# Designs tried in a protein design run: peptides against a protein of PDB entry 5VZU. Part 13

Target 1, 271 residues: chain A of PDB entry 5VZU
Amino acid sequence: GRTLEDIFHEHMQELILMKFIYTSQYDNCLTYRRIYLPPSRPDDLIKPGLFKGTYGSHGLEIVMLSFHGRRARGTKITGDPNIPAGQQTVEIDLRHRIQLPDLENQRNFNELSRIVLEVRERVRQEQQEGGHEAGEGRGRQGPRESQPSPAQPRAEAPSKGPDGTPGEDGGEPGDAVAAAEQPAQCGQGQPFVLPVGVSSRNEDYPRTCRMCFYGTGLIAGHGFTSPERTPGVFILFDEDRFGFVWLELKSFSLYSRVQATFRNADAPSPQ

## One batch from the design tools (peptide; aimed at target 1 N82)

Design b1_p11_8_s3 (made by RFdiffusion4, then SolubleMPNN; from b1_p11_8, 5 letters changed)
Fold by OpenDDE base, seed 4:
Structure b1_p11_8_s3 (fold): chain B 271 residues (1-271), chain A 11 residues (1-11)
Amino acid sequence: as target 1 above (271 residues)
Amino acid sequence: KLEELRRLFNS
């Protein structure tokens, strides 16, 4: 049978060949499009902009992070043999925060998988419920012919009386020990480690994260065949770094802000 | 496994 090594070598050969084909196509026709940086909004989780991502064997890729209300989007600026430029590589649901367990339990891939899949099911239920409300609202605009129903006189039902009995019963106030919701210290990062069996291209990832959110990543075959969304975890490390755990792939992508200041890269203000 | 590896290279 093919070894894991044989399969890896065959896939690497195919990937190199695909990269060669794509690079050779550039000799025939190059289309240049100006990219504008997304405008920053006060409610943006971090400053939007260009990030350098690490995608397994593909190498370094550039993604644009942007915010769209309660969603964040990573858009590929560089394409690869699987996913072309302009595709949304990651979609983050900022409504669905993921609470990572303690550092010991973070090593358990099955625990992370459970947490993510529970959130995925909630997102799926919310989408089904919201789809039903949008469907029912369109059907009822049949023309209500305003037939003037006659004003039947509502009879004055009588004022029943006063009885005042004062019963005293002095039930003791049970001390509901309000479990002090430890104020989520919004400022201190929590210890972070990848689960055992999650591959990272670089072991030098941040060991502290601010917060995590549910998201989906785009995966496809070579030539963008059979594209699908896979569940994952967006991990905010700091203002300049985030990660994505691809749950089904057992992989981690690290994204670091492109520190280059681009002159005149701001989108023209919508007039 | 092969599809899983192909997927691993997409991430």
Scores: peptide ipSAE 0.138, ipTM 0.807, DockQ to the pose 0.283
OpenDDE base, seeds 1, 2, 3, 5: peptide ipSAE 0.130, 0.111, 0.137, 0.132; ipTM 0.809, 0.796, 0.806, 0.803

Design b1_p11_8_s4 (made by RFdiffusion4, then SolubleMPNN; from b1_p11_8, 4 letters changed)
Fold by OpenDDE base, seed 3:
Structure b1_p11_8_s4 (fold): chain B 271 residues (1-271), chain A 11 residues (1-11)
Amino acid sequence: as target 1 above (271 residues)
Amino acid sequence: KLEELRELFNS
């Protein structure tokens, strides 16, 4: 029988061979495309840009983080044997915040799974409801045959007069209790730990997070076979670091900002 | 598939 070590060695040999084949094939036909940094907006959760991440055995990859209203997107700048460059490796729903439990309950993978799957079901319901409203609105544009309604003559409506009695009715100002948007406490981040059984290539991840959001990651077989979206958690640590928990894979990827300054990396202003 | 992907991510 194959040992776990034999399977690991076979997969590592295959990955090394695939990396070698890909790198050797590129020497003959390279297509170069200029990459521009996304423009930063004031409402962006953090500054958009290039991040370096680790994808298990694939090693170091470069991802572009960008913001699109209530969604964030990680786009692969580097490809791997499974997922080519230009694919959306992560899609983050900034409407659906994940509340992590206390530090003790964060060690429970089943608790994190419950929280994420409940949010996934809400997202699915909202997509179904929004799909029904868009469907019903299109059906009732039957062709309004514009029957030419005959021009009925403008009857001169008479100039009724002036009387001005000011009724004083002192309607009490109902205290609209403005639900105080709890000021986003820019304060102490929440203690963070990975659940038991979630693998991290590096144990040196931030032990405090600012906020978490529901998201989906892209997974595929070699050669981009049978691509699918898997549920996960986007974890914002700070301005320069975020993580993604791949729930079904039981893996964690840490992304750190590329600190290199690029000249002429800003998108040209639309003329 | 998912097992193979887990092996690739956990290695």
Scores: peptide ipSAE 0.052, ipTM 0.783, DockQ to the pose 0.619
OpenDDE base, seeds 1, 2, 4, 5: peptide ipSAE 0.049, 0.049, 0.050, 0.051; ipTM 0.779, 0.779, 0.779, 0.784; seed 1 fails the geometry check

## One batch from the design tools (peptide; aimed at target 1 S199)

Design b1_p12_1 (made by RFdiffusion4)
Pose (drawn by RFdiffusion4):
Parts: sequence; C-alpha cells; structure tokens
Structure b1_p12_1 (pose): chain A 212 residues (1-129, 189-271), chain P 12 residues (1-12)
Amino acid sequence: GRTLEDIFHEHMQELILMKFIYTSQYDNCLTYRRIYLPPSRPDDLIKPGLFKGTYGSHGLEIVMLSFHGRRARGTKITGDPNIPAGQQTVEIDLRHRIQLPDLENQRNFNELSRIVLEVRERVRQEQQEGQPFVLPVGVSSRNEDYPRTCRMCFYGTGLIAGHGFTSPERTPGVFILFDEDRFGFVWLELKSFSLYSRVQATFRNADAPSPQ
Amino acid sequence: VLAEAHRNFHHS
C-alpha cells in the first residue's frame, strides 16, 4: 500500500526489493510442505492459531501460537532473512507471570529490564539444577495503536540472528496478553515491541492427526 | 547480531 517514494528511505526499500526479486524468481513453480493448525485444549490453554505480527522493517509476518505444557511457542509461517520461516520466533514461559506495575512504573524501562533479567536468572537456576498498560519510554512500536489495557504478562525469550540466520540466539523479553486474540512481545535488548493479532479467517482440512 | 537485529526491529 505504498509507492517507491514512501519506501526509498531506505533499509526497508532494500529488503522489500530483495524479497520481490527473490520470490518472483519462482514464477509460481513452487514446492509446498504440509503444515497443520495446532490442537485446542481446554483448561490448559488461552487459545492457539495463526496471528499476524510486526517484525520491524521486515513488515508483518504470520506466526503460529501453539501450546506445549507450561510453555507457548510462536513458530514462523512467513519469515525473513534474519529469522526464517519455520523457526521458533518466541517462547513464552507460562509458569513465570510478571506483575504489572501502575502506569508510571511501566513507563520506567530500567525497572522492566531489572525485573525481566531477575526472572531470567531464576529460570536459569531452575533449569540448571485487566488493568491499564503502556510501553516503557524508549521502546519502539511500529503499531502505536497497541491496546492500552492488558490481562497479564509472562517471561519469554525471542530468537534473533544476523542476516543469513547467522548465530541465532535467545534474548529475554516479556509476553503481554491483551485480549483473547491480541498479544505482544517486548524485545528487551532491542527496546522494541512486536504486536500480534489473530488471523480471523477459517481453514479447511488444516487439523493435525494428533498432537504428536 | 544484536546491533543488526536492533536496526531491523527498532522502529523510528
């Protein structure tokens, strides 16, 4: 929904062209691999499926939310040269809720950082052996119309890598649940916010034979 | 990696 002008500034103008060129080299001679929608589950769930998400200058990407015990997984359906399609973009730890402060403390980025890094440490120890909402100051959000109320937060980690999917790594963050079908992820080390929203469209023949 | 990821994700 833009022209060469609105894009010729600039890093995105490059990424957009590469994509167009790259994808168009297929001339619709494509191979397709099977995917499935995730299993629904009652008590043990807060609702799986496909979501549209903001991935900065790459634009929106489609991400599948699925539940695997005390962890939720976000798997890329569409991706980018940094973190490709098919990868785990996010992992939400559902046993480590994070309490939301009043608006003024939500605004304080360092409080959020200290709190998140604390949980990261507690998690490393374990493994080794709704109210008003606002993003902290200094955290970017491509969306800006992110909901200003939220139901809960959890610790999670996102996968990052340089171009070519080089040296991928988990970085800490915080998952934010807004309503039944909108959620967010604050990328702590990037001071960046990804807003996700449910794909409302209905899909035929997409259920899996079983959870395994 | 982090610097590059920041340039891709940090919206201005």

Design b1_p12_1_s1 (made by RFdiffusion4, then SolubleMPNN; from b1_p12_1, 9 letters changed)
Fold by OpenDDE base, seed 3:
Structure b1_p12_1_s1 (fold): chain B 271 residues (1-271), chain A 12 residues (1-12)
Amino acid sequence: as target 1 above (271 residues)
Amino acid sequence: VLEEMRKDLNYK
């Protein structure tokens, strides 16, 4: 039977070969595209921009984090043998916050899996309901036969009817004090640990997180074969760091902000 | 193997 070492050597040979093929393609044809940093908006969860992540044997990758209303997106700036540049490596649903359990229960992968799959099911239901409302509304535009508009009779001006005085009843509108959702105290991050059996390339990840959201990651075979979305958890650690737990892959990716300042990287103002 | 080939995250 193939040993774990044989499988590892075969996989490494494939990755080296794929890296060689990709590098050799650059000798034949290069297409350059300018990348602009997304403008920061006040409602953005963190400042959008470039983040560096490390994916297994692929090494260092660059992703652009951007915000799109209630969604965040990680777009690959660098490609790898599986997923080319310009693909959305992660899509985050900012409507669906993941509540992590206490630190003891965070070690249980099955508990995290349960929480994520319950959120995935809610997202699926919301998509089905929104699809039905859009479908039923289009069916009833039967062709309005343009019946010829009958002639407008001039409606005469009706007269000034009289003074009726009715009374005082001063029902005080009860001030429904809209409970001002106390701005979620931006202060105490939750203790964070990876579940047992989730692989991280480095154990040096933040042990405190601000918030988590449901998301999906893109996975594909070599050459972008059979691309699919897999469920996961986006973990915001701080202004400059986020993680993604790939639930099905039982893996964790850490992303850190590229702190380099780029001149002329701002998007041109829409003319 | 096949999952590692989809996103090589499990490099030990």
Scores: peptide ipSAE 0.093, ipTM 0.798, DockQ to the pose 0.441
OpenDDE base, seeds 1, 2, 4, 5: peptide ipSAE 0.061, 0.059, 0.080, 0.062; ipTM 0.786, 0.777, 0.799, 0.789; seed 5 fails the geometry check

Design b1_p12_1_s2 (made by RFdiffusion4, then SolubleMPNN; from b1_p12_1, 9 letters changed)
Fold by OpenDDE base, seed 3:
Structure b1_p12_1_s2 (fold): chain B 271 residues (1-271), chain A 12 residues (1-12)
Amino acid sequence: as target 1 above (271 residues)
Amino acid sequence: VLEEMAKVLRYK
């Protein structure tokens, strides 16, 4: 009977063969498109741009990080036999911060899974509530029959009423204690470790993180079959490094900024 | 079962 090892080897052979076939087709017919770097905005969590990401058996892939209000997006610049180039490999919800537990509890995969699934449920509830408000608001525009409003006559401007004395009621300005948004202490990052059973390509990931957010990753079968969004955690390490924990895959992707400078990579000014 | 599982293996 086929062992799990036999199935794994067959699947890896198919992956290698598909990668070879795709590479061999590059000489036949390709459309080339210039890729522009996203413009940096002051409110961007880190500078947008190109990152090299670890994709397990696929190896290294190039991903464009961009910011879209309260969302971040990783777009594949390089594709693989499962997920083609131009797909959104990761989508991050910057509204939903993930609070990691202490270092001991970070080793527990079930604890991380619980925290992420609780946030996933909140995101689903918010989407359902926002869908209902948009639905109810459209139903009540019955056709306003444009009844011709009759020309009501110009009522005359009545005259200057008199000198009402300003009462000096000195209402004390209640001290609106502006809750000083404590400047997000650019404080000592939280100690970070991968849960037990989460695979990394190497152990050379940062052991301290700044913050984490809820996100989803794109997964598919060979040839982009049955594509699905899987829940995960975006981990910001520093200005040039972030991670993504793929919960269902029990896998970690490390993304490191491409340090190369490109000429004519800035988006053309909108004419 | 195992062959159908292999066909449904999804990657990132």
Scores: peptide ipSAE 0.379, ipTM 0.825, DockQ to the pose 0.166
OpenDDE base, seeds 1, 2, 4, 5: peptide ipSAE 0.362, 0.371, 0.358, 0.374; ipTM 0.825, 0.836, 0.826, 0.828

Design b1_p12_1_s3 (made by RFdiffusion4, then SolubleMPNN; from b1_p12_1, 8 letters changed)
Fold by OpenDDE base, seed 3:
Structure b1_p12_1_s3 (fold): chain B 271 residues (1-271), chain A 12 residues (1-12)
Amino acid sequence: as target 1 above (271 residues)
Amino acid sequence: VLEEARKDLYYK
């Protein structure tokens, strides 16, 4: 019977072969495209830009992080044998914050799985409800036959009615003290640890996180076969580091900002 | 095992 070691070796051989095939294609067909950095917005969770991500057996990949209202997107700048360059490796829903449990319960993969799947179900419900409202609104525009509206006669301007005295009732405007949402103190980040059984390339990841969000990652077979989105958790560590927990893969990707400054990398102003 | 090996064939 195939051992786990045999399966691993066969898989690594296939991955190396695919990587060799893709590398050999560059000698015959090259397409060059300029990459622009996304413009920074004040409301962006962190500065958008290039990050170096850990992709398990693929090693390190370059991902562009960008913000799109209440969504964040990671786009592959470098591809691999499964997911090509230009694909959205991660999509983050900034509406759906994940609350991590205490540090002891963070080691429990089933607890994280429960929390993520509950949020996934809410996202699915919201998408179904929003789809129904858009469907019912389109059905009732039957062709309004433009019946010629008959010329309604110009009714005359009726006269100045008299001087009703304004009663003084000085209802005190109750000061609705707008509870100043205390600027969410940039609170000391919560302690962070990966669940048991979640693999990382190394254990050198931040042990404190600021916030987490629901997201989905893109997975596929070799040659981008049967691509699908799998649920996960975006972990914001700091301005230059975030993670993604691939829940179904039991894998962690650490993303670290590329510190290189690029000249002329800003998007041209829309003319 | 085979399902895990298939999941390992689904790379990110």
Scores: peptide ipSAE 0.302, ipTM 0.829, DockQ to the pose 0.220
OpenDDE base, seeds 1, 2, 4, 5: peptide ipSAE 0.281, 0.287, 0.277, 0.278; ipTM 0.827, 0.824, 0.822, 0.832

Design b1_p12_1_s4 (made by RFdiffusion4, then SolubleMPNN; from b1_p12_1, 8 letters changed)
Fold by OpenDDE base, seed 3:
Structure b1_p12_1_s4 (fold): chain B 271 residues (1-271), chain A 12 residues (1-12)
Amino acid sequence: as target 1 above (271 residues)
Amino acid sequence: VLEEAAKDLRYE
């Protein structure tokens, strides 16, 4: 029988061979496209930009993080044998915050799985409800036959009537208790640990997180075969680091900001 | 080590 070591060596040889084939094919014809960094907005969760991820045997990957209202996106700048450059490797729903349990219960993968799957179901329901409102609104525009109803000119008169009764009814201003958005106390990070059985390339990840959100990751076979979205958790650690827990894959990816300053990387102002 | 391959290892 194949040992786990044999399977690992076979897979590593295949990945090295695929990487070599792709790299060697590029020598014949490369098309270069300039990449611009997204402009920073005040409402952005963190500064958008380039992040480096380590995807195990694939090595270093570059992802661009950008914000799109209540969504964040990780776009691959580097491709791999499975997912080409320009694909959205992660999509984050900033409307759906994940509340991590206490540190003891964070070690339980089934608890994290429950929390994520409950949020996934809410997202699915919201998408179905929004789809129904868009469907019903289009059905009732039957062609209004614009029958040219004749322009009868009826002119008449200006009647005055005056009466001014000042009824005082002092309807009490119902205290709309504006749910005070508790100012996100930016300072107190939550203790963070990966669940048991979630792999990380190393144990050197931040042990405190600011907040978490529901998201989906893109997975595919070699050559971008059978691409699908898998549920996960976006973990914001700090201004320069985020993670993604791939729930179904039981894996964790750490992303760190590329600290290099790029000249002329800003998008030209729309003329 | 096998888990780093897990994004690519669709066990077909």
Scores: peptide ipSAE 0.048, ipTM 0.755, DockQ to the pose 0.171
OpenDDE base, seeds 1, 2, 4, 5: peptide ipSAE 0.043, 0.044, 0.037, 0.047; ipTM 0.754, 0.752, 0.765, 0.755; seed 5 fails the geometry check

Design b1_p12_2 (made by RFdiffusion4)
Pose (drawn by RFdiffusion4):
Structure b1_p12_2 (pose): chain A 212 residues (1-129, 189-271), chain P 12 residues (1-12)
Amino acid sequence: GRTLEDIFHEHMQELILMKFIYTSQYDNCLTYRRIYLPPSRPDDLIKPGLFKGTYGSHGLEIVMLSFHGRRARGTKITGDPNIPAGQQTVEIDLRHRIQLPDLENQRNFNELSRIVLEVRERVRQEQQEGQPFVLPVGVSSRNEDYPRTCRMCFYGTGLIAGHGFTSPERTPGVFILFDEDRFGFVWLELKSFSLYSRVQATFRNADAPSPQ
Amino acid sequence: VLEEAARNFQFH
């Protein structure tokens, strides 16, 4: 929904062109691999499926939310040269809720960082052996109309890599649940916010034979 | 990696 002008500035103008060129080399001679929608589950769930998400200058990407015990997984359906399609873009730890402060403390980025790194450390120890909401100051959000109320927060980690999916790594963050079908992820080390929203469209023949 | 990711994700 833009022209060559609105894009010729600039890093996105490059990424958009590469994509067009690269994808169009297929001239619709494509191979398709099977995917499934995730299993629904009652008590043990807060609702799976496909979501549209903001991935900075790559634009929106489609991400599948699925539940695997005390962890939720976000798997890329569409992706980018940094973190490709098919990868785990986010992992939400559902046993480590994070309390939300009043608005003024939410605004304080360092409070959020210190709190998140504390949980990261507690998690490393374990494994080794709704109210008003605002993003902290200095955290970017491409959306800006992110909901200003939220139901809860959890610790999670996202996967990052340089171009070519080089040296991928987990970085700490915080998952934010807004309503039944909108959620967010604060990328702590990037001071960046990704907003996700449910894909409302219905899909035929997409259920899996079983959870395995 | 982090610098490149920040460049890609931060909105100005």

Design b1_p12_2_s1 (made by RFdiffusion4, then SolubleMPNN; from b1_p12_2, 8 letters changed)
Fold by OpenDDE base, seed 3:
Structure b1_p12_2_s1 (fold): chain B 271 residues (1-271), chain A 12 residues (1-12)
Amino acid sequence: as target 1 above (271 residues)
Amino acid sequence: VLEEMRKDLRYE
């Protein structure tokens, strides 16, 4: 029978062959496109830009992080055998914060899965409700052929009169004490650990996180076959590092900012 | 798809 080792060697040979085919395709036709860095905005969660991450046997990948209102997006700059360059590897919903449990309960993968699946269901409900309001609004604009009703002359109704009694009623303005949203103590990161059974390429990931959000990752078979979105958690560690927990894969990807400065990489000013 | 990618991730 095939040993587990034989299966591993066969699949490694397949991955090496795919990498070789993928690199050899460039000898026949190359299209060069300039990549621009996204402009930074004050409301961006962190500075947008290039991040390096690792995806299993595919090795080092480059992802562009950008912000789009209440969404963040990771776009592949490098492709792999499954997902080509230019695809959105991660989509983050900045409206749906994930609250991690305490450090003890963070080791429980089922607890993290519960929290994320509850948020996924809320996102699904919001999408269904917003779809219904857009549907009902279109149905009622049947073209009312406004038949031209004849212009009956509006009579000049007259000017009456003055009386000015100044009723005093001093309704006390109820001080709606706007509960000052206590500025979320932006200072102390929450202790962070991966759940048991989530694989990471290394154990050298940040042990504190600033905040987490619901997101989806793109997965596909070789040659971008059967692409689908899988639920996950975006973890912001600091200004230069974020992670993504792929729930269904039970994997963690760490992304670190590319520290290289690029000259002339800013988007041209819209003329 | 998931099972294929889970194979790819086991070589780390």
Scores: peptide ipSAE 0.376, ipTM 0.914, DockQ to the pose 0.567
OpenDDE base, seeds 1, 2, 4, 5: peptide ipSAE 0.050, 0.085, 0.052, 0.105; ipTM 0.773, 0.790, 0.794, 0.807; seed 5 fails the geometry check

Design b1_p12_2_s2 (made by RFdiffusion4, then SolubleMPNN; from b1_p12_2, 6 letters changed)
Fold by OpenDDE base, seed 3:
Structure b1_p12_2_s2 (fold): chain B 271 residues (1-271), chain A 12 residues (1-12)
Amino acid sequence: as target 1 above (271 residues)
Amino acid sequence: VLEEMAKDFRYE
């Protein structure tokens, strides 16, 4: 029978062959474009830029992290046999924070799955409600038949009515002390561990995380066939590292900042 | 797709 080792070697040979085909496909027709680093904004969760990510047996890929209001985006700079360069490998909803359980319960994949799927359902509901308000508002612009405006009669200026004095009642407006949301203490990061059965390239990932968010990853067959979004968790470790848990794939991708400085990589000022 | 990608995301 085929050993697990034989199956692994066969699969790796297929991936190497697909990588070879993919790289050779464009040998006769190459288009080059400049890639610019996104400008940093004060409200960005971390500095935007290039990260190296792990994608299972595909190995290391380059992803651009950028921030778009309440969303973050990972865009592939390198492609693989499944997902070409320029695709959004991850989309993160910064409105939907994931609260990880305690360290003991983090080992339970079903608990993480429950938490993520509950957030996914809330996101789906919010999208449906926002779609209904946009639909109903457009229906009532029936064509305003421009009925001819009847002639404005000049209403006369009515007179100066009198003095009335009334009194005192100095109801002190209770200062609704807006509870200053204590600046979320850059608190001690939460202990972090992958659930049992989530595959990682190695165990050398940060064991403490700052915060987590709901997100979706892009998956496809070879040649970008049947692309779909799969639910996951974005994990911010620090300024230079984040992770993505691919929930349905039971896999973890670690992303580390590319420390290289590039000349002329800043976006040109909008003219 | 998911089953194919699940193979690609295995390290062992």
Scores: peptide ipSAE 0.329, ipTM 0.918, DockQ to the pose 0.774
OpenDDE base, seeds 1, 2, 4, 5: peptide ipSAE 0.046, 0.310, 0.301, 0.310; ipTM 0.754, 0.913, 0.911, 0.915; seed 1 fails the geometry check

Design b1_p12_2_s3 (made by RFdiffusion4, then SolubleMPNN; from b1_p12_2, 6 letters changed)
Fold by OpenDDE base, seed 1:
Structure b1_p12_2_s3 (fold): chain B 271 residues (1-271), chain A 12 residues (1-12)
Amino acid sequence: as target 1 above (271 residues)
Amino acid sequence: VLEEMRRDFRYE
């Protein structure tokens, strides 16, 4: 009978064959585009740049990490049969930090799932509230039809003067309890382990993480059919390594910095 | 999509 290993190898061969078919169709019609590295900013969580990521049976893919205010973005440099190059494979919300439980409770997939789904609902609520404020602000820019209002004459308003007394009502200044910004404890490295039943390429991932954030990954069928965003966790390990836990896929992608230096890879200054 | 991608994202 087919083993689970045989079925996995057959499926991996199918995905390799699909990549081969797409690549062989390019023949003499190849277009080369220079890849520019994003500029580094002082407030960037880590240095932006190229990372190699693990994508299950698709193998290794190249992703560009960039920072956009309170968002981080992974953009595919290499494509696969599901998600083409140039798509945003991951989008990270740097406003929504995830606190991992202790090492024993990190093995529980349902606990991680609960934490992530609670953050997802907060993000959805904030998007609905911010959508209402943006909707009300756009409604008031109706075109000011400058109807020329005719010059009605100045009626003389009369002079009445009376003497109203000074009421002393000493309203106590309500102590605005400044919500103490809990000092962002520069995350002393927390012990890290994947939940049971989350697939990884190997057990050779960092066993300590700095911090985690809520994010979404892009999924689609073959040929980029029915693309959707799935919830996940961005795990920052160090300056050169991060992970993404695909919650609904029960999979882990490890991203490692490409250590190669490139000449002429800086974006030209906007003239 | 999700079930297909669950198959694609296996390592073993």
Scores: peptide ipSAE 0.526, ipTM 0.955, DockQ to the pose 0.845
OpenDDE base, seeds 2, 3, 4, 5: peptide ipSAE 0.500, 0.487, 0.507, 0.502; ipTM 0.950, 0.946, 0.951, 0.949

Design b1_p12_2_s4 (made by RFdiffusion4, then SolubleMPNN; from b1_p12_2, 8 letters changed)
Fold by OpenDDE base, seed 3:
Parts: sequence; structure tokens; C-alpha cells
Structure b1_p12_2_s4 (fold): chain B 271 residues (1-271), chain A 12 residues (1-12)
Amino acid sequence: as target 1 above (271 residues)
Amino acid sequence: VLEEMRKDLVYE
């Protein structure tokens, strides 16, 4: 049988070979595309832009974070042996906030798994319901054959009828005090720890988070084989750092803002 | 192992 060591050596040999293949492609014809930074919007959870992540043996990856209404997207700027550049490595549903338990219960992977899978099921239900409403609405527009029914001209008449009295009933408009959702106080961040059995490349991750959201990550075999979306948790730490917990992979990826300023990286104004 | 081959999350 293959030992764990044999499998590790075979996998490392495959990664080295894939890295060699990719580096040798630079001797071939390359297509260059300019990448623009997404414009910042006031409602963006944090400033969009380039983030650096580290993934296991692949080393440094660059991801573009962008906001699309109630969704956030991480797009690969760098490719790896599994997932090419331009793919959406993470998709975040900003409608589905994850509430982390207290710090003691955050160590329990099964508790995090339960919370994430419950949200996943809600997202699936909402997608099914929205699909049914769109399906039923299209079925009833059978082509109404507009038979041209003829234009008969009936003319009459002006009747005046009278004076009905002004009943005063002064029903006080109950002030539905719209509970102004208190602007979520720039709240003291929640203490954060990874669950037991979630692998991180480094234990040097932020121990306090602002908020978490449901999301999905893209995974694939070498050469982008059998790509699928796996459930996870987007963790906002601060303006310059976020994480993603890959639930099925039991792994954590930390992303840090690229602090480099790029000249002429803004999208051209729409002409 | 098989899951690591889907994102090469070999943490040494």
C-alpha cells in the first residue's frame, strides 16, 4: 500500500513538475491583459483591491476582492496548478451573516459546521423559491391573439350626483417608529480562534474579527479537473485582512491587502 | 490527501 510519505512525495513531485511546466510556458507566446482595480463604493464592506494569500505549497497568490451588491467576489489574479487565473476562488453572500459562538465553542469544528450547513440550506431554499416564481410567471403569456374587436363609438352622458358629508374621524396615525437600526456600532470585534482540526499555514492570524459571512470556495484537481464549489466562512478581520475557512477541506486561508500603490490602475471612466 | 490534491493545502 502507499504510505502517507509515498503519497506526500508523489504529490510534491507532481507540484514540482506542474511548476516546471508553468515556468516553461514563459518561453512561449503569452497574452497580456491589463487588470484594473474595481472602483470603491460607499456601501462596500471594505475597500476593494488586491489581496495576497498563501496556499500550502503554492506559495503566494494574488486575489482581487470586489463587491457586487449583496455579494463579494475573490478573483484569482495568479493561477496555480489546480485553478487558473481569472477564476472566482471565493464567492461571499453578504445577505447571510455567520454568527460565531463564544470563544470556547469556536474551538468546536462541529458547531461551526452546523452553523454553516444551516445557512447553506437556507441559501438553497431561497434559490429554489426564486426559481419557481420566475418559471410560473412566464407560462401564462400565451400569445393573446389580439382579435381586432371593432371600434363602436358610444358617446353619453354627464350626470351630476351630490354632496356626501365630511365625516371627521381623526384616527391618530400611530407613529410606527421605524426602529432605526442603530448603525451597527463599530463594535468591539469578537474574539476569534480557529476550530480544532482546521489547518492554518501560520498561527499568526488576527484573534479578533469584525463579522463573518457565508461563502463558497472553488476547488479543483490539477489542470482544473472536476471544479466544484465548497462551503465556507468569510471572516472580516479589518480593513486590510480577511480569512476564508474551507469547511470540507478543514483549512484556513489568510488574505492581506497588497499595500503597493499602482499608477493608472483605476478603471477608465466609461466613455 | 485526496482533498489536499484539490487545493494543495500541504502545510509543512
Scores: peptide ipSAE 0.087, ipTM 0.803, DockQ to the pose 0.389
OpenDDE base, seeds 1, 2, 4, 5: peptide ipSAE 0.059, 0.084, 0.079, 0.064; ipTM 0.798, 0.800, 0.806, 0.795

